# Peptides against a protein of PDB entry 6IDX, part 32

Target 1, 380 residues: chain A of PDB entry 6IDX
Amino acid sequence: KELAKLSADVTFATEFINMDGIIVLTRLVESGTKLLSHYSEMLAFTLTAFLELMDHGIVSWDMVSITFIKQIAGYVSQPMVDVSILQRSLAILESMVLNSQSLYQKIAEEITVGQLISHLQVSNQEIQTYAIALINALFLKAPEDKRQDMANAFAQKHLRSIILNHVIRGNRPIKTEMAHQLYVLQVLTFNLLEERMMTKMDPNDQAQRDIIFELRRIAFDAESDPSNAPGSGTEKRKAMYTKDYKMLGFTNHINPAMDFTQTPPGMLALDNMLYLAKVHQDTYIRIVLENSSREDKHECPFGRSAIELTKMLCEILQVGELPNEGRNDYHPMFFTHDRAFEELFGICIQLLNKTWKEMRATAEDFNKVMQVVREQITRA

## One batch from the design tools (peptide; made by RFdiffusion4, then SolubleMPNN)

Design b1_p10_2_s2 (from b1_p10_2, 5 letters changed)
Fold by OpenDDE base, seed 3:
Structure b1_p10_2_s2 (fold): chain B 380 residues (1-380), chain A 10 residues (1-10)
Amino acid sequence: as target 1 above (380 residues)
Amino acid sequence: SMRPLRLPKL
């Protein structure tokens, strides 16, 4: 107990480390010896002293044994552990993952996100915070292949649902530390969009062109079965499609695929448009048809607007950037839906279309409309 | 008089 308190002092820490004191603490954890009177209290103070000593940066995290890692991971994976031990064990694992890629690999073999989700179902916000912090650390340090798997896992849907119900909708105010971890998780989740944001459309890929054709079909031929594949396009049909792509507000009316060759936002804009068209079909059709039938030059170009809005949302959400320690801005909406980015796009494209009308904008006002929309989104 | 459009709370 006194050791744990003194370990916060750098002078004491330096002397204690020079006396191999940290090695003694690690051996106490490694031994797992429950035979001592007050074992749980002693272990909680041992783990506190260990953290405080390691936080001085005098000793490398790589000094820890595999037995130590397994023992700490055991305190996190077991259902019946003292809250004080669990909290410190989560914090130790977080620090290990953040400070060492070699420790990350070992920890990722010993624990699962599913085990960490159980620690979110408690009323203790500190346990919840450290559990999310460890999830965030694991997500941040994961190789790109494993990061995608962590994202796509049923665990992410379940994780978001648990966070929403047990953290965000909890009966307690969210502390700054928890708000930061929710922000970090949000940023790391949006960084999964980076691949699609940086993926250029291939104008020669027929499957990608068929998505653009599906956007046209949904807008103009909504009652037509998709089985009418455009196989025998006469020149008159090509001219018809060019008109339709103009009405959709693409910049390149001849080959709309060219509008998606710019990165960012690349294919992510097409994904958003397709999501809107399929999930919010009435909203999509309304936006497209309202602007397609205008002869007054006040048409909002949907295709161009969708691309530039997707780019703007990526900039606002800082897609591809690392989380900033000074930021705590989390949006509860991002925990309510699996496709929260596309839902945000669907809200923002309606806002853009409304703002365009209110401003009586023309194509020359496009950048001004986008600036006003940016201010509206960033103040919401 | 630009009424501040209360964007629905995201």
Scores: peptide ipSAE 0.007, ipTM 0.535, DockQ to the pose 0.017
Fold by OpenDDE base, seed 2:
Structure b1_p10_2_s2 (fold): chain B 380 residues (1-380), chain A 10 residues (1-10)
Amino acid sequence: as target 1 above (380 residues)
Amino acid sequence: SMRPLRLPKL
């Protein structure tokens, strides 16, 4: 107890470390000797002293043994561990993951996200915070090949539903530390969109062109019985599609694939358009047909608008940027929907279309409309 | 709460 208190002092810490004191603390954890009266209290103070000593940055985190890591991971994975030991064990694992890639690899083998999710189902907000912090650390330090597996674990409705029900809708106010960890989780999850945001469409890729053709089909052929595909000649069909792509509001109505060659937002804009067309078909058809029937130059170009809105949303959400330590701004909507980015896009494209009409905008006013829409989104 | 931001008149 006195050691844990004194370990916060840098002068004491320096002298204690120079006397190999930290090695003694690690060996106490490694030994697992449950035979002492007040073992749990003594262990909690040992782990506190260890954290406080390591926070001075005098000793490398790489000094810890695999036995120490397994013992700490054991306190997180075992049922009915003392709350004081669990909290400190989560904090130690977070610090290990953040400070050492070699320790990350070892910890990622010993602990699952599923075990950490169980610590979110408790009334203790500090345990919930350290559990999310460790999830975030594991996600941040994951190699690119494993980030998608972590993403799939977050895409599991389970983690989001537990955070929503036990943290966000909990009977306690969210502290700043928890709000920061929810922000970090949000940023790391939206950063999974970076690949698609930076993926250029290949104008020669037939599969990607078939998605653009599907957008056309959903907008204009959704009520046409598939039996009436007239066998009319290839040239008349190409001329019809050019008209339809103009009505869809693509900048390049001859080859709409060229509009998706700019990164950002690349293919992510096409993903959003396809999601809107399939999941919110009535909204998509209404937006497209309402603008395609206008001959008054007040048509909102859906294709161009969807691309620039996707880019704007990526900028607002800071897609591809690392989490900032000073931020705690999280969106509850992120935890309520599986496809939160695409749902946000679907709301914002309706707002854009409404704003365009209310402004009586033309194609020359496009940038002014986008500025107004940005201000509306950022103040909402 | 989406307060209708007054659209700037073009």
Scores: peptide ipSAE 0.013, ipTM 0.629, DockQ to the pose 0.016
Fold by OpenDDE base, seed 1:
Structure b1_p10_2_s2 (fold): chain B 380 residues (1-380), chain A 10 residues (1-10)
Amino acid sequence: as target 1 above (380 residues)
Amino acid sequence: SMRPLRLPKL
């Protein structure tokens, strides 16, 4: 107990570390000897002293044994562990993951996100915070392949559902620390969009061009079964498609695929447009047809607007950026839906289309409309 | 004459 208190002092910590004191603490954890009458209390103070000593940055986290890691992981994975031990064990594992890639690898073998999700299903916000913090650390330090696995629909859906129901919709105020961890999780989740944001469309890929053609079909041929793919285009058909792509508001009316070669937002803009067209078909058709029927030069170019809006949303959400320690601005809506970015796009494209109409904008006003829409999104 | 763009009320 006194050691745990004194370990916060850097002078004491330095001297205690020089006396191999930290090695003694690690060995106490490694021994796992549950036979002592005060084992849980002693262990809680041992783990506190260990954290406080390590927080001085004097000793590398790589000094810890695999046996130590397994014991700490065991306190997180086992049912009916003392709350004080569980909290400190989560914090130790977080610090291990953040400070050492070699420890991350070992911890990722011993603990699953599913085990950590169980610690979110509690009334203790501190436990919930450290559990999310460890999930965030594991997500941040995961290699790309494992980040995608952590991003698997089941783990994400379940995690989001549990956070939404047990944290966000809880009957208690969210503390700053929890708000920060929710922000971090949001940032790390949006960083999964970076690949698509940086993926250029290949104008020669027929499958990618068929997506653009499907956008045209949904907008203008909504009653036609997809089985009537119009065969090899005569010049008259090419001229018809050029008109349709102009009405869709693409910048390149001849080859709309060229509009998706700019990164950011690359293919992510096409993903958003396709999602809107398939999931919110009536909204998509309405936006396109309202602008395709205008002869007054006040048409909102949907294709261009969708691309620039996707780019703007990536900039606002800081897609591809690391989370900042001072931020706690999380959006609860991102925990309500699997395709939350595409749903946000669907809301914002309607806002853009409305704002364009209200401003009585023309193509020359495009950047001014986008600036107003940016201010609307960032203040909402 | 550039018609003044009416900014929507934010």
Scores: peptide ipSAE 0.016, ipTM 0.625, DockQ to the pose 0.011
Fold by OpenDDE base, seed 5:
Structure b1_p10_2_s2 (fold): chain B 380 residues (1-380), chain A 10 residues (1-10)
Amino acid sequence: as target 1 above (380 residues)
Amino acid sequence: SMRPLRLPKL
């Protein structure tokens, strides 16, 4: 207890480390010897002293043994551990993951996000906070392949449902620390969109062109079986598609693929449009047809609007930016849906289309409409 | 149901 308190002092820490004192603490954890009276209390103070000593940055985190990591991971994976030990163990694992890529690899083999989810189901907000903090650390330090797998695991309704029900809708006010960890988790989750946001459409990729064609089909040929893919289209059919792409509000109505060559938002805009068209088909068709039947120059260009809105949403959500330590502004809606970004896009594109009509906008007012829509989104 | 963003009544 006294050691744990003194370990917060840098002068004491330096002297204690120079006396190999930290090695003694690590060996106490590594031994796992439960034979001592008050073992749990002693261990909690040992872990506190170890953490406080390591936080001075005097000793490299890479000094820890695999046996130490396994013991700490064992305290996190066991269902009946003292809350104080669990809290310190989560914090130590977080610090190890954040400070060493080699420790991240070892920890990622010993613990799963599924095990950490169990610590979110408790009424203790501190345990919940440290569990999310460790999830965030693992997600931040994961290589791209594992990061996508973690995202898919986060996309599992279970984690989001637990965060929503046990944290966000909990009977207690959310503390600043928890709000920060929820913000971090949100930022890290939306940073997975960066790849698609930075992916340029290849105008020569037939599969990508077929998506644009599917957008046209859903809007104008909704009763037609997709099996009626037009064979060698006569010049008259090509001219028809150019008209349809103009009615869809693409800037390049001859080759709409060119509108997706700009990054950001690249292919992410096309993904949002396709999601809207498939999942919210009635909303998509309504927006397109309302603007395709207008001859008054007050048509809202859906294709252009979808691209610029996707870019704006990426800017508002800070896609590709690291989370800031001082921020705690999380959006509960992002924990309610598996496709939260695309659903946000679907809400915001309806808002844009409404705002365009209310403003009686023309194509010249496009940037003004987007500015009003930005203000509406950021105040909501 | 995503609650519609309550646009502040201007």
Scores: peptide ipSAE 0.012, ipTM 0.601, DockQ to the pose 0.020

Design b1_p10_3_s1 (from b1_p10_3, 5 letters changed)
Fold by OpenDDE base, seed 2:
Structure b1_p10_3_s1 (fold): chain B 380 residues (1-380), chain A 10 residues (1-10)
Amino acid sequence: as target 1 above (380 residues)
Amino acid sequence: GKPKLSPLPK
């Protein structure tokens, strides 16, 4: 107890470390000797002293043995561990993952995200916070291949559902520390969109062009079989498609693929448009047809608006940026759906279309409408 | 900020 308190002092920590005191603490953990009087209390103080000593940055985290890592991981994976030991074990694992890539690799072999999700189902918000913090550390330090594995639809859906039901909708106020970890998880989730945001459309890729043609089909010929390959059209049909792409509000009416060559938002804008068209077909058709049937120059260009809105949402959500320690703002909506970004896009494109009508905007007012919509989104 | 460790029981 006194050691744990004194370990917060840098002078004491330096002297204690010079006396190999930290090695003694690690060996106490490694031994796993439950026969000691007051073992749980002693262990809790040992882990506290260890954390306080390591927080001075005098000793490398790589000094810890694999046996130490296994013992700490064991305290996180065992169902009946004292809350005090569990909390400190989660904090140690988080610090190990954040400070050492070699420790990350070893820890990722010893623990699963599923085990950490179990610690989110408890009523203790401090345990929940450290469990999310360790998940966030693992996501942040994972190589791209392992981030994709961790970010699989099942793990994400389960994690989001548990966070939503046991953390966000919990009977307790969300503390600042938990709000920060939820923010971090949100940022790391949005960073998965970066690849698509930075992917340019290839105007020569027929499969990508067929997606744009599918947007046209859904808007103007929703009852037609998708088997109508765009290439078989007579010259009159090609001229009709150019008209349709104009009515869809693409900037390049002849080759709409060119509108998706700019990054950001690249292919992410097309993904959002296709999601809207397939999942919210009635909303998509309504938005397109309301603007395509106008002859008053108050048409909202859907294609252009969708691209610029996707870019704006990426800017607002800071897609590709690292989480900031000073931030704790998270959106509960992003924990409610697997495709929460595309759902947000679907809400915001309706807001844009409404705002365009209310402003009686023309194509010249486009940037002004986008500014008003940005203010509306950022205030919501 | 780092999550604060809960104080151990006295």
Scores: peptide ipSAE 0.070, ipTM 0.821, DockQ to the pose 0.116
Fold by OpenDDE base, seed 3:
Structure b1_p10_3_s1 (fold): chain B 380 residues (1-380), chain A 10 residues (1-10)
Amino acid sequence: as target 1 above (380 residues)
Amino acid sequence: GKPKLSPLPK
């Protein structure tokens, strides 16, 4: 008990470490000897002293044995009544994962995200925070091959629903530490969009061009029988498509695929447009037709706006960037939807279209509209 | 910041 308090002092920590005191603490954990009176209390103080000593950065985390890792992972993966031991065990595992790739590999063999989900279902926000922190650490340190599997686990409705119901909609105010871990989880999840954000459209790929044709079909052919086969490439059809692509607000009216060759946002903008068109069809058709029916200079170019908005959202959400320790801003909507980025795009494109109308904007005002929309999104 | 460890039972 006194050791755990004194271990927060750098001078004491240095002297205690020089006396191999930390090795004694690790051996107490490794022994697993439940025969001692007050074992749980002794263990809680031992783990506290160990964390406080290691937080001074004097000793490498790689000094810990496999037996120590297995004992700590055992306290997290097994049903345990002692919340104090569980909290410290989660914090130790987080620190191990963050500080050593070798320890990450060993820990990832001993615990699963599924086991950590059980620690989110408790009313203790400190346990929930360390459970999410460990999930985030595992996600951050996962090799690319395993990161996709973890991402798929985060994309599971179950984890999001548990975070939403037990953390965000909990009966307690969200503390700064929890808000930071929710921010980190959001950033790490949106970083999975980086591949699509950096994928250039191939203007020669027919399958990719067929997505743009589908956007046109949904906007303009909603009442026309699907029997008009897209195949007969008469010059009249090319001229018709050029008109339709102009009405859709693409920059390249002849070959809209060229608008998706810029990275960022590359194909991610097309994914957002297609999602809007399929999932929010009435909203998509309304936005397109309200601007396509104008004969004035006040048309909002949907295609260009969707591309630049996707890029702006990637910048705001820091897609491809590492989480910053000082930030705690997260979107609760991220935990309410399976496709939260595309849903955010769908809200923001409506805001953009509204703002364009309110400003009575022209194509020359495009950058001013985008700046106003950025300010609106970042203040919300 | 790192979450503060909850106080140990007295």
Scores: peptide ipSAE 0.074, ipTM 0.825, DockQ to the pose 0.116
Fold by OpenDDE base, seed 1:
Structure b1_p10_3_s1 (fold): chain B 380 residues (1-380), chain A 10 residues (1-10)
Amino acid sequence: as target 1 above (380 residues)
Amino acid sequence: GKPKLSPLPK
C-alpha cells in the first residue's frame, strides 16, 4: 500500500528501480500464490506500484516475462476477478501493447477481442474505458493484415451494438476519458478507409468499369422500359454513354474512370456512389435526375460532387492520421450503423445538393459550395 | 489522456 503510493514519486521510483524492486514485484505476480491472506488486496497494490514505477519510463517494458504476461492476461480472461485487479490488469496490458511490439505479439495471442467485449457489458465506466483503451491499443499496434481482421471483428454488429447500448446509451454521462477512447476507436476505424482512399482506379479493369456502368444503369435504365431497341451501332452507343456520363456530372464524361485516378479519394468515392445507388436507390436516382433534366447552368454535377465530398469527408475525419491526445469528439452515428461512412456520405451528398440549389450555384461556384458544405458538416 | 486508475478500497 505504501509502495504503491510512493511509486508515483520519481525520486523514490529511481531508488527502488536501482534496488531491483520492479523485479520483486514481477515475481510476486508470476508466483500466482492465491493462498495468501488478503491476496487480492496485495495483488491490487502490487499492480498499482508496478504501473506507477513503469510510467516513469526508466525501465523498458521488455523486461517482463511471458509468465507475467500470462498472469495479467489471466486476470482479464477470468470472470471472477476483483474489479480493482481487472482495471489494473487492463491498464498494464494497454501500456505493454503501446510500448513494445514484442509484448503486443504475445498479448494478441493470449487475449481475444471477445474477452474484452465482456468487460464492456458492465456498469463500471472505468472498466469499460480501459477495455476500449486496450482494444484501441491492439488495433493501433496490429500489423496491416491483422488490422483488417480486427476491423472486421469490430464491424461485427456485436461490438458496435454493445458500445452503443452499454456505453453511449448508458444511464450515466460519458466521462472525458471514455469520450477520448470512443474518439480513438472512431479514428482507427476510419483509417481503414485509407487503402481505398489511396487506391487509384485502373481504367483497364473491367470490373471497375462495370461499376461506373452500373451507376449509369441504375440512374437511367431502371425506369426505361427494356423495349428501347439495343440495335443502334457500337459508335452510337458510345456517344449515348458519353451523354449519360455528362448527365451524371463526371468531369471526364468520355472516360469517367479517369476521375477516380486522383488519390485521395481514389476508389473510395466510387464505393460511396455505388453504396448510395444500391442502398438508397430512390435518393440516388432523385439527385441524378433532378440535375440531369436541368437545361439551366444550375445543374449540380453529381460525379464531381461525390468525389470532392468524399475527399472532404476524409479531410474532416482525418483519414490516415493518428489519433491526437486530448481530443474527445466522437460521432455517435459511427456506432449506430455498419456502413457509417457511406451513410454519412449519403447524408452529406443530399446536404450538398440542397446547398447547391439554395445558392443557385453554377459550375464556377463549385468551390464556394464546397466551402459552405464543409462549414455545415463541421458544425453538426 | 490515460484513464485514471480508480482508488483502491481503503
Scores: peptide ipSAE 0.075, ipTM 0.826, DockQ to the pose 0.116
Fold by OpenDDE base, seed 4:
Structure b1_p10_3_s1 (fold): chain B 380 residues (1-380), chain A 10 residues (1-10)
Amino acid sequence: as target 1 above (380 residues)
Amino acid sequence: GKPKLSPLPK
C-alpha cells in the first residue's frame, strides 16, 4: 500500500528502481503464488506500484519477462478476476503495447479483441475505458495486415453493438476519458479509408470505368440488364452517355474518370456513390433525376457534390490523421452501422441536395453551399 | 499525435 503510494513520487521511484525494486515487483507477479494471505490485495498494490514506477520512464518496458506478460494477460483473459487487478492489468497491457513493439507482438499472441469485448459488457465505465484503450493501443500498433483484421473485428457488429448498448446508451454519463477512447477508436477505424481516399482512379482501367457506367445505368436504365458491355456503343451511344454524365453532375462529363484522379478523395468518392446507388437506390435515383430534369440552372451537380462531400467528410472525420490528445468528439452513429461512413455520406448528400434547393443555388454558389453543409454536419 | 493514455486507477 505504501509502496504503491510512494511510487508516484519521482525521487522515491528513482531510488527504488536503483535498488532493483521493479525486478522484485515483477517477480511477485511472475510467481503467481495464490497461497499468500490477502494475495488479491497484495497483487493490486504490486501492479499499482509497478505502473507508477514505469510511468516515470526510467526503466524500459522491454525489461519485463514473457512470464510476466503471460500472468498479466491471464488476469485479463480469466473470468471473475478482481476488478482492481483487471483494471491495472488492462492499463499495464496498454502501456506495454504503446511503449514496445516487441511487447505488442507478445501481447497480440496472448490476448484477443474478443476477450477484451467481455470487459465492455460490464457496468464499470473505468474497466470499459481501459478495455477500449487497450483495443486502441493494439489497433494503433498493429502492422497493416493485422490492423485490417482488427478493423474487421471492430466491423464485427458485436464490438460496435456492445459499445453502443453498454457504453453509449448506458444509464451513466460518458466521462471525458471514455469519450476520448471512443474518439480514438473512431479515428483509427476511419484511417482505414485513407488508402481509398489516396487512390487515384486510372482512367484507362476498364473495371473502374464500368463502375461509373453502372452509376449511369442505375440512374437512367434501371430496368436494363448489364449484358451490353459499355465499350461496344456506337458514336451516338457515346454521345448519349456524355449527356447522361452531364446529368449526373460530373465536372468532366466526357470522361468522368478524370473527376476521380484528384486525391483526396480519389476512389473513396466513387465507393460512396456506388454504395448509395446500390444500397439506397431509390434515394440515389431521386437525387439524380430531380436535378437532371431541371433546366433552370439550379441543378445540383450530384457527381461533383459527391466528390467534394466525400472530401469534406474525410476532413471532418480526420481520415489519415493520428488521434489528437484532448479530443473527445465521437459520433454515436459510427457504432450503429457496419458501413457507417457510407451511410453518413448518404445522409449528408441528401442534406446537401436539400440545402442546395433551399438556397436556390447555382453552380457559382457551390462552395457557399458546401460551407453551409459543413456547418450543418459539424453542429449535428 | 499519440493518443492520451487512460488515467491510472487511484
Scores: peptide ipSAE 0.039, ipTM 0.766, DockQ to the pose 0.136; fails the geometry check

